# Ledger of designs, part 69: peptides against a protein of PDB entry 4IGA

Target 1, 116 residues: chain A of PDB entry 4IGA
Amino acid sequence: KRVLIVDDAAFMRMMLKDIITKAGYEVAGEATNGREAVEKYKELKPDIVTMDITMPEMNGIDAIKEIMKIDPNAKIIVCSAMGQQAMVIEAIKAGAKDFIVKPFQPSRVVEALNKV

## One batch from the design tools (peptide; made by RFdiffusion4, then SolubleMPNN)

Design b1_p21_2_s3 (from b1_p21_2, 6 letters changed)
Fold by OpenDDE base, seed 4:
Structure b1_p21_2_s3 (fold): chain B 116 residues (1-116), chain A 21 residues (1-21)
Amino acid sequence: as target 1 above (116 residues)
Amino acid sequence: MEEIEKRNKEIEELVEKLLSE
């Protein structure tokens, strides 16, 4: 399966890329903000998206909503430092299938990838 | 580590609950 990695932090994208590839998944591409995420989703049609929340231009919640308009069956895993329950509820309500709180262990990401 | 593990488990359970509704 192909994964689109969305995070404004280069180091985080690199970390996720490493985890994803070592787990046997393919990286479809990367996005650095919500607008780019939506564009890349249309372009690449990935199987899974890892989505940061706090990003410039467009935040992750709005990106989730836009992607869900494009593909109601999108598989989006949120990965965010904002681990408040309210944020989790908001993300899932928007259409996300999982929510990973930063900092995380690689195994948590792999579990999410396998489950969605 | 204990705090992180507890938090992660709590979030996982919340997600599961929400998706089951």
Scores: peptide ipSAE 0.609, ipTM 0.902, DockQ to the pose 0.765
Fold by OpenDDE base, seed 1:
Structure b1_p21_2_s3 (fold): chain B 116 residues (1-116), chain A 21 residues (1-21)
Amino acid sequence: as target 1 above (116 residues)
Amino acid sequence: MEEIEKRNKEIEELVEKLLSE
């Protein structure tokens, strides 16, 4: 399966790319903000999206909502430092299938990829 | 590590609850 990685931090994108590839998944592409994420989703049609929340231009919650309008069957895994329960609720209600709090262990990401 | 694990468990349980609704 192909994964679109969305995070404004280059280091985080690199980390996720390493985890995803070592787990046997392919990286479809990368996006650095929510607007790019929506555009890349249309372009690449990935199987799975890892989504940051706090990003410039467009945040992850809005990006989730827009992607879900495009593809109601989108498989989005949130990866965020904002681990407040209110944020988790908002992300899941927006359409996300999982929520991983930073910092995380690689096994947590792999489990989420395998589950969605 | 214990605090992180506890937080992660709570979030996972919340996600599972929300998805089951």
Scores: peptide ipSAE 0.632, ipTM 0.908, DockQ to the pose 0.757
Fold by OpenDDE base, seed 2:
Structure b1_p21_2_s3 (fold): chain B 116 residues (1-116), chain A 21 residues (1-21)
Amino acid sequence: as target 1 above (116 residues)
Amino acid sequence: MEEIEKRNKEIEELVEKLLSE
């Protein structure tokens, strides 16, 4: 399966790329904001998306909503430092299939990838 | 670390609850 990594932090994208690759998944591409995420989703048609929330241009919640409009069956895993319950609820209601709070262990990401 | 673990577990449970609705 191919994963689109969305995060405005280069380090985080790198870390996720390592985790995803080591877990046997392919990195379809990367996006640095929600607008790019939507564009890349259309272009790459990834199987899974890891989605940050706090990003410039377009935040992760809006990106989730837009992607879900494009593909109601999109598999989006949120990875965010914003671990408030309200944010989790908002993300899941927007269409996310999981919510991983930063900082996280690699195993948590792998488990999420395997479950969605 | 314990606080993080507790918080993470809480979030996981919340996600599970929400997805089951």
Scores: peptide ipSAE 0.601, ipTM 0.902, DockQ to the pose 0.713
Fold by OpenDDE base, seed 3:
Structure b1_p21_2_s3 (fold): chain B 116 residues (1-116), chain A 21 residues (1-21)
Amino acid sequence: as target 1 above (116 residues)
Amino acid sequence: MEEIEKRNKEIEELVEKLLSE
């Protein structure tokens, strides 16, 4: 399966790429903000998306909503430093299938990838 | 480490609850 990685932090994208590839998944591409994420989703049609929340241009919640319009069956895993219950609720209501709080263990990401 | 594991578990349980509704 192919994964689109969305995060404004280059280091975080690198970390997720390592975890994803070691777990046997392919990285379809990367995006640095929500607007780019929507664009890349249309272009690449990935099987799974890892989505940051706090990003410039367009935040992760809005990106989730836009991607769900494109593909109601999109598999989006949120990966965010904002672990507040309200944020989790908002992300799931928007269409996300999981929510991973930063900092995280690599095994948590792998479990999420395998579950969605 | 303990705090991280606790937080992750709490969020996992919340997600499970929300997705089951």
Scores: peptide ipSAE 0.628, ipTM 0.909, DockQ to the pose 0.793

Design b1_p21_2_s4 (from b1_p21_2, 6 letters changed)
Fold by OpenDDE base, seed 4:
Structure b1_p21_2_s4 (fold): chain B 116 residues (1-116), chain A 21 residues (1-21)
Amino acid sequence: as target 1 above (116 residues)
Amino acid sequence: MEEIEKRNEEVRKLVEKLLAE
């Protein structure tokens, strides 16, 4: 399966890329903000999206909503920071299928990828 | 159970319920 990685932080994208590839998944591409995420989703048609919802100037929730409009069957895993329970719930209500919390544990990331 | 783990577990359970609906 092909994964679109969305995070404004290059380090985070690199980390996820490493975990994803080692787990046998393919990285379809990367996006650095919500708007780019929507564009890349249309372009790449990934199987899974990892969506950072902690991006400072752009809420990943909006990106989730837009992607869900494009593809109601989209498989989105939200990436959250500690203490963002409400944001996680909101993301799920917006259509996300699972969540992972930063700092990432590789096993948890893989579990989420396998689950959606 | 650590507070962080407990909190995450609570969220996970809520998410599972939401996804089951």
Scores: peptide ipSAE 0.319, ipTM 0.814, DockQ to the pose 0.381
Fold by OpenDDE base, seed 2:
Structure b1_p21_2_s4 (fold): chain B 116 residues (1-116), chain A 21 residues (1-21)
Amino acid sequence: as target 1 above (116 residues)
Amino acid sequence: MEEIEKRNEEVRKLVEKLLAE
């Protein structure tokens, strides 16, 4: 399966890429913001999206909603920070299928990838 | 750490309920 990684932080994308790749998944591509995420989703048609919802000055929820409009069967895993319970719930209501909390644990990332 | 785990579990339970709908 191919994964689109969405995060404004280069380090986070790098870390996720490593985890995802080592887990046997392919990285379809990367996006640095919600708009780019939507564009890349259309372009790459990934199987899974990891979506940062705690991006500064960016609304990951909106990106989820837009992707869901494009593909109601999209498999989106939201990446959140501690203290963002409400945002996680909102993301799930928007169509996300699971969530992982930063800082990432490789095993948890893989678990989420396998579940969606 | 225990608080973090507890809070995460709470969210997981809520998510599970939502996904079950």
Scores: peptide ipSAE 0.318, ipTM 0.815, DockQ to the pose 0.461
Fold by OpenDDE base, seed 1:
Structure b1_p21_2_s4 (fold): chain B 116 residues (1-116), chain A 21 residues (1-21)
Amino acid sequence: as target 1 above (116 residues)
Amino acid sequence: MEEIEKRNEEVRKLVEKLLAE
């Protein structure tokens, strides 16, 4: 399966790319903000999206909502430092299938990829 | 590592609850 990685932090994108590829998944592409994420989703049609929340231009919640309008069957895994219950609720209500709080263990990401 | 695991478990439980609604 192909994964679109969305995070404004280059280091985090690199980390996720390493985890995803070592787990046997392919990286479809990368996006650095929510607007790019929506555009890349249309372009690349990935199987899975890892989505940051706090990003410039467009945040992850809005990006989830827009992607879900495009593809109601989108498989989005949130990866965010904002692990408050309210944020988790908002992300899942927006359409996300999982929520991983930063910092995380690689095994947690792999588990999420395998489950969605 | 224990703190990370505990936090992850709490969030996973919340996600599972929400998806089951």
Scores: peptide ipSAE 0.665, ipTM 0.915, DockQ to the pose 0.905
Fold by OpenDDE base, seed 3:
Structure b1_p21_2_s4 (fold): chain B 116 residues (1-116), chain A 21 residues (1-21)
Amino acid sequence: as target 1 above (116 residues)
Amino acid sequence: MEEIEKRNEEVRKLVEKLLAE
């Protein structure tokens, strides 16, 4: 399966790429903000998306909503430092299938990839 | 490590609850 990685932090994208590839998944591409995420989703049609929340241009919640319009069956895993209950609820309501709080263990990401 | 696992477990349980609703 192919994964689109969305995060404005280069280091975080690198970390997720390592975890994803070691787990046997392929990285379809990367995006640095929500607008780019929507664009890349249309272009690449990935099987799974890892989505940051706090990003410039367009935040992760809005990106989730736009991607769900494109593909109602999109599999989006949120990966964010903002682990408040309200944020988790908002992300799931928008269409996300999981929510991982930063900092995280690599095994948590792998479990999310395998479950969605 | 222990605190990270605990925090993520709480969020995981919340997600599972929400998806079941």
Scores: peptide ipSAE 0.667, ipTM 0.918, DockQ to the pose 0.905

Design b1_p21_3_s1 (from b1_p21_3, 9 letters changed)
Fold by OpenDDE base, seed 4:
Structure b1_p21_3_s1 (fold): chain B 116 residues (1-116), chain A 21 residues (1-21)
Amino acid sequence: as target 1 above (116 residues)
Amino acid sequence: SEMEEIERRNEEVRKLVEELL
């Protein structure tokens, strides 16, 4: 399966790319904000999206809503900062299928990828 | 430990999601 990685932090994208690749998944591409995430989803048609919530230009919640308009069956895993429980709930309401709380262990990422 | 804290945080969010949805 192919994964689109969305996070404004270059280090986070790099870490997720390493985890995803070592787990046997393919990285379809990367996005650095919500607008880019929507554009990349249309372009790449990934199987799974890892979605940061707090991003400039467009946040992850709005990006989820827009992606769900494009593909109601999109499989989005939200990656949230510690203390962002309310935002995770909003992301699930918007259509996210699972969540990961930062900081996380690589095994948690793999578990989420395998579940969706 | 860090592992225990990560597991706790994930479980807390899971419970909140399950209660509200």
Scores: peptide ipSAE 0.121, ipTM 0.689, DockQ to the pose 0.536
Fold by OpenDDE base, seed 3:
Structure b1_p21_3_s1 (fold): chain B 116 residues (1-116), chain A 21 residues (1-21)
Amino acid sequence: as target 1 above (116 residues)
Amino acid sequence: SEMEEIERRNEEVRKLVEELL
C-alpha cells in the first residue's frame, strides 16, 4: 500500500517516511500543508494518508474534509501533538480513521497503518 | 518511564477513537 505523508515539519515527514518504509509500505509522496495534501491526494491517489493538524495555508481538519469529498473511502490517520479529546472527536467527525498523539512510538504508527 | 507515559497517552486516545467509530 502507498502512503501520502502530510506534515509541515520536515523532520516529522522524515521520521514517518522511515517508519512507513521499514513497515513494508511505499511512500506515495509528501505534502507540507492541507492545500498541498488535497492536491497530492488527487494526483497520487494514495491508499493511506498520515495527516498533521496544525499547518499553514490549510489545517488538517479542513484537509480531511476536502479529501473525504474527493474520496469518501479515504483512509486518514491523524498524527498530531494536539491530543485533546475535543480535537480527537473533531478529527473523527471529519472522517479520520485513527489518531496518533505526538510524541509516539513507531509501533503505534505501524498498528494504525495495518488497521485502517 | 517516559516511554511508558508516551504509550499510555496514545492508548487513551486509541480507546477514544474506538468508542467513536
Scores: peptide ipSAE 0.762, ipTM 0.957, DockQ to the pose 0.975
Fold by OpenDDE base, seed 2:
Structure b1_p21_3_s1 (fold): chain B 116 residues (1-116), chain A 21 residues (1-21)
Amino acid sequence: as target 1 above (116 residues)
Amino acid sequence: SEMEEIERRNEEVRKLVEELL
């Protein structure tokens, strides 16, 4: 399966890319904000999206909503430092299938990839 | 430990997700 990685932090994108590829998934592409995420989703048609929340231009919640409009069957895993229950609820309500809190272990990401 | 705390926080969130889905 192909994964679109969305995070404004280059280091985090690199980290996720390493985890994703080592787990046997392909990286479809990367996005640095929510607007780019929506554009890349249309272009690349990934199977899975890892989504940051706090980003410039468009935040992750709005990006989830826009992607779900494009593809109601989108498989989105949130990966964010904002692990408050309210944020988790908001992300799931928007359409996310999982929520990973930063910092995380690689195994947690792999678990999420395998389950969505 | 730090690792235990990381795992605990993620486990708590994972359980919440399971309840919501």
Scores: peptide ipSAE 0.757, ipTM 0.956, DockQ to the pose 0.949
Fold by OpenDDE base, seed 1:
Structure b1_p21_3_s1 (fold): chain B 116 residues (1-116), chain A 21 residues (1-21)
Amino acid sequence: as target 1 above (116 residues)
Amino acid sequence: SEMEEIERRNEEVRKLVEELL
């Protein structure tokens, strides 16, 4: 399966890329903000998206909503430092299938990829 | 430990997600 990685932090994208590839998944591409995420989703038609929340141009919640309009069957895993209950509820309500809090263990990401 | 804290935070959120889905 192919994964689109969305995060404004280059280091985090690199970390996720390493985890995803070592787990046997393919990286479809990367996006640095919510607007790019929506564009890349249309272009690449990935099987899975990892989505940051706090990003410039368009935040992750809005990006989830827009991607869900494009593909109601989108498989989105949130990966964010903002792990408050209200944010989790908002992300799931928007259409996310899982929520991973930063910092995280690689195994948590792999489990999310396998289950979504 | 730091690892235990990481796991705890993620476990709490995981459980919440399971309740919501």
Scores: peptide ipSAE 0.752, ipTM 0.954, DockQ to the pose 0.947

Design b1_p21_3_s2 (from b1_p21_3, 10 letters changed)
Fold by OpenDDE base, seed 3:
Structure b1_p21_3_s2 (fold): chain B 116 residues (1-116), chain A 21 residues (1-21)
Amino acid sequence: as target 1 above (116 residues)
Amino acid sequence: MELEEIEKRNEEVRKLVEKLL
């Protein structure tokens, strides 16, 4: 399966890329904001998306909503420092299938990839 | 942050997600 990685932080994209690759998944591409995420989703048609919340141009919640309009079967895993219950509820309501809080262990990301 | 605390926070959120889906 192919994964689109969405995060404004280059270090976080690199970390997720390492985890995803070591778990036997392919990286379809990267995006640095929610607008780019929507564009890359249309272009690459990934099987899974990892989605940050706090990004410039377009936040992760809005990006989830736009991707779900394109593909109602999209498999989106949120990966965010914003682990408050209200944010988790909002992300799931928007269409996300899982929510990982930063900081995280690699095993938690692998479990999410395997489950969605 | 200690590994046990990282795991605990993520487990709490995982359980919430499972209730919402």
Scores: peptide ipSAE 0.767, ipTM 0.955, DockQ to the pose 0.893
Fold by OpenDDE base, seed 4:
Structure b1_p21_3_s2 (fold): chain B 116 residues (1-116), chain A 21 residues (1-21)
Amino acid sequence: as target 1 above (116 residues)
Amino acid sequence: MELEEIEKRNEEVRKLVEKLL
């Protein structure tokens, strides 16, 4: 399966890329904000998206909503430092299938990838 | 942050997700 990685932090994209690749998944591409995420989703049609919430230009919640308009079957895993219950509820309501809190273990990401 | 605390926070959120889906 092919994964689109969305995070404004280059270090986080690198970390997720390493985890995803070592787990036997392919990295379809990367995006640095919610607008790029929507554009890359349209272009690449990835099987899975890892989505940050706090990003410039367009936040992850809005990006989830826009991706779900493009593909109601999109498999989006949120990966965010904003692990408050209200944010988790908002992300799932928007269409996300899982929520990983930063910081995380690599095994938690692999579990999410395998489950969605 | 301790590994146990990382696991605990993620487990609590995972349980919430499972309840919501």
Scores: peptide ipSAE 0.766, ipTM 0.955, DockQ to the pose 0.891
Fold by OpenDDE base, seed 1:
Structure b1_p21_3_s2 (fold): chain B 116 residues (1-116), chain A 21 residues (1-21)
Amino acid sequence: as target 1 above (116 residues)
Amino acid sequence: MELEEIEKRNEEVRKLVEKLL
């Protein structure tokens, strides 16, 4: 399966890329904000998306909503430092299938990839 | 942040997700 990685932080994209590839998944591409995420989703048609929340141009919640309009079957895993209950509820309501809090263990990402 | 705190935080969120889905 192919994964689109969405995060404004280059270090986080690198970390996720390492985890994803070591777990036997392919990286379809990367996006640095919610607008790029929507564009890349249309272009690449990934099987899974990892989605940050706090990004410039378009935040992750809005990006989830727009991706879900394009593909109601989209498999989105949120990966965010904002692990408050309200944010988790908002992300799941928007259409996310899982929520990983930063910082995280690699195993938690692998579990999410395998279950989504 | 200690590993135990990382795991605890993620487990709490995971349980919430399971209730919402």
Scores: peptide ipSAE 0.763, ipTM 0.954, DockQ to the pose 0.859
Fold by OpenDDE base, seed 2:
Structure b1_p21_3_s2 (fold): chain B 116 residues (1-116), chain A 21 residues (1-21)
Amino acid sequence: as target 1 above (116 residues)
Amino acid sequence: MELEEIEKRNEEVRKLVEKLL
């Protein structure tokens, strides 16, 4: 399966890329904000998206909503430092299938990839 | 942050997700 990685932090994208590839998934591409995420989703049609929340241009919640309009079957895993219950509820309500809190273990990301 | 704390936080959130889906 192909994964679109969405995070404004280059270090986090690199970390996720390493985890994803070591787990036997392909990286379809990267996005640095929610607007780019929506554009890349249309272009690349990935099987899975890892989505940050706090990003410039468009936040991750809005990006989830826009992607779900394009593809109601989109498989989106949130990966965010904002692990508050309210944010988790908001992300799942928007259409996310899982929520990973930063910092995380690689095994938690692999678990999410395998379950969505 | 200790590994145990990282795991605990993610487990709490995972359990919440499971209840919401």
Scores: peptide ipSAE 0.765, ipTM 0.955, DockQ to the pose 0.891

Design b1_p21_3_s3 (from b1_p21_3, 8 letters changed)
Fold by OpenDDE base, seed 5:
Parts: C-alpha cells; structure tokens; sequence
Structure b1_p21_3_s3 (fold): chain B 116 residues (1-116), chain A 21 residues (1-21)
C-alpha cells in the first residue's frame, strides 16, 4: 500500500518515511501543509495518509474534511503533538481513522497502518 | 516521569478513538 506523508516538519516526514518503508509500505509522496495534502491526494491517490494538524496555509482538520469530500473512503491517520481530547474528537469527526500523539513509538504507527 | 506521562496520554487517546469509531 502507498502512503502520503503530511507534516510541515522535515524531520517528522523523514521519521515517518523511515517507519513506513521499514514496515513494507511505499511512500506515495509528501506534503508540507493541508493545501498541498489535498492536491497530492488528488494526484497520487494514496491508500493511506498520515496527517499533521498544525500546519500553515491549511491545517490538518480542514485537509481531512477536503480529502473526505474527494474520497469518502480515505484512510487518514493523524499524527500530532496536539493530543487534547477535543482535538481527537474533531479529527475523528472530520473522518480520521486513528490519532497518534507525538512523541510516539514506531510500533504505534505500524499498528495504525495495518488497522486502517 | 515524562515517559510515563506520554504513555498514559497515548493510552487515553487510543481509548477515545476506539469509543468514537
């Protein structure tokens, strides 16, 4: 399966790329904000998306909503430092299938990839 | 410890996700 990685932090994208590839998944591409994420989703049609929340141009919640309009069956895993209950609820309501709080163990990401 | 706090928060979030889906 192919994964689109969305995070404004280059280090985080690198970390996720390493985890994803070692787990046997392919990286479809990367995006640095929610607007890029939506466009990359249309272009690449990935099987899974890892989504940051706090990003410039367009935040992760809005990106989830826009992707769900494109593909109601989209598989989106949130990866965010903002692990407050309200944020988790908003992400799931928007259409996310999981929420991983930063910092996280690689095994948590792999588990999420396998479950969605 | 910080490690314990992170683990507890992660577990809380996982439970919340399971309840919402």
Amino acid sequence: as target 1 above (116 residues)
Amino acid sequence: SLEEAIEERNEEVEKLVEELL
Scores: peptide ipSAE 0.610, ipTM 0.902, DockQ to the pose 0.722
Fold by OpenDDE base, seed 1:
Formats: sequence, C-alpha cells, structure tokens
Structure b1_p21_3_s3 (fold): chain B 116 residues (1-116), chain A 21 residues (1-21)
Amino acid sequence: as target 1 above (116 residues)
Amino acid sequence: SLEEAIEERNEEVEKLVEELL
C-alpha cells in the first residue's frame, strides 16, 4: 500500500517515512500543508494518508474534509500533538480512521497502518 | 513520570477513537 505523508515539519515527515518504509509500505509522496495534501491526494491517489493538524495555508481538519469530498473511502490517520478530546472528536467526525498523539512510538503508527 | 503521562494520554485517545468508530 502507498502512503501520502502530510506534515509541515520536515523532521516529522522524515520520521514517518522511515517508519512507513520499514513497515513494508511505499511512500506515495509528501505534503507540507493541507492545500498541498488535497492536491497530492488527487494526483497520487494514495491508499493511506498520515495527516498533521496544525499546518499553514490549510489545517489538517479542513484537509480531511476536502479529501473526503474527493474520496469518501479515504483512509486517513491523524498524527498530531493536538491530542485534546475535542480535536480527536473533530478529526474522526471529519472522516479520519485513527488519531495518533505526538510523541508516539513507531509501533503505534504501524498498527494504525495495518488496521485502516 | 513524563513517559507514564504520555502513555496515559495516548491510551485515552485510543479508547476515545475506539468509542467513536
């Protein structure tokens, strides 16, 4: 399966890329904000998306909503430092299939990839 | 400890996700 990695932090994208590839998944591409995420989703048609929430241009919640308009069957895993209950609820309501709080263990990401 | 607090928060979120899905 191919994964689109969305995070404004280059370090986080690098970390996720390492986890994803070691777990046997392919990285479809990367996006640095929500607008780019929507564009890349259309272009790359990934199987899974890892989605940050706090990003410039367009936040992750809005990106989830836009991706879900394009593909109601999109498999989106949120990966965010914003672990408040309200944010989790909002992300799942928007269409996310999981929510991983930063900081996380690599195994948590792998489990999410395997379950969505 | 900080590690325990992080783990507890992560478990809370996991439970919440399971309840919502």
Scores: peptide ipSAE 0.614, ipTM 0.905, DockQ to the pose 0.676
Fold by OpenDDE base, seed 4:
Structure b1_p21_3_s3 (fold): chain B 116 residues (1-116), chain A 21 residues (1-21)
Amino acid sequence: as target 1 above (116 residues)
Amino acid sequence: SLEEAIEERNEEVEKLVEELL
């Protein structure tokens, strides 16, 4: 399966890329904000998206909503430092299939990838 | 410890996600 990685932090994208590839998944591409995430989703048609929340231009929640309008069957895993209950609820209501809080164990990312 | 607190937080989030899905 192909994964679109969305995070404004280059370090985080690098970390996720390493985890994703070692787990046997392919990286479809990267996005650095929610606007780019929506554009790349249309372009690349990934199987899975890892989605940060706190990003410039467009935040991850809005990106989830826009992607879900395009593809109601999108498989979006949130990966964010913003792990408050309200944010988790908002992400799930928007259509996310899982929510991973930063900092995380690599195994947690793999579990999420395998589950969606 | 900090590691234990992070683990506890992560478990709480996982439980919440499971309840919401």
Scores: peptide ipSAE 0.468, ipTM 0.866, DockQ to the pose 0.692
Fold by OpenDDE base, seed 2:
Structure b1_p21_3_s3 (fold): chain B 116 residues (1-116), chain A 21 residues (1-21)
Amino acid sequence: as target 1 above (116 residues)
Amino acid sequence: SLEEAIEERNEEVEKLVEELL
């Protein structure tokens, strides 16, 4: 399966790329904000998306909503430092299938990838 | 400890996700 990685932090994208690749998944591409995420989703048609929340241009919640309009069957895993209950609820309501709080263990990401 | 607090928060979120899905 192919994964689109969305995070405004280059270090985090690199970390996720390593985890995803070692788990046997392919990285379809990367996006640095929600607007780019929507564009890349259309272009690359990934199987799974890892989505940050706090990003410039367009935040992760709005990006989830836009992607779900394009593909109601989209598989989106949130990876965010914003672990507040309200944010988790908002992300799941928007269409996310999981929510991983930063900092996280690599195994948590792998489990999420395998489950969605 | 900080590590314990992080783990606890992560577990709380996992539980919440399971309840919501």
Scores: peptide ipSAE 0.616, ipTM 0.904, DockQ to the pose 0.681

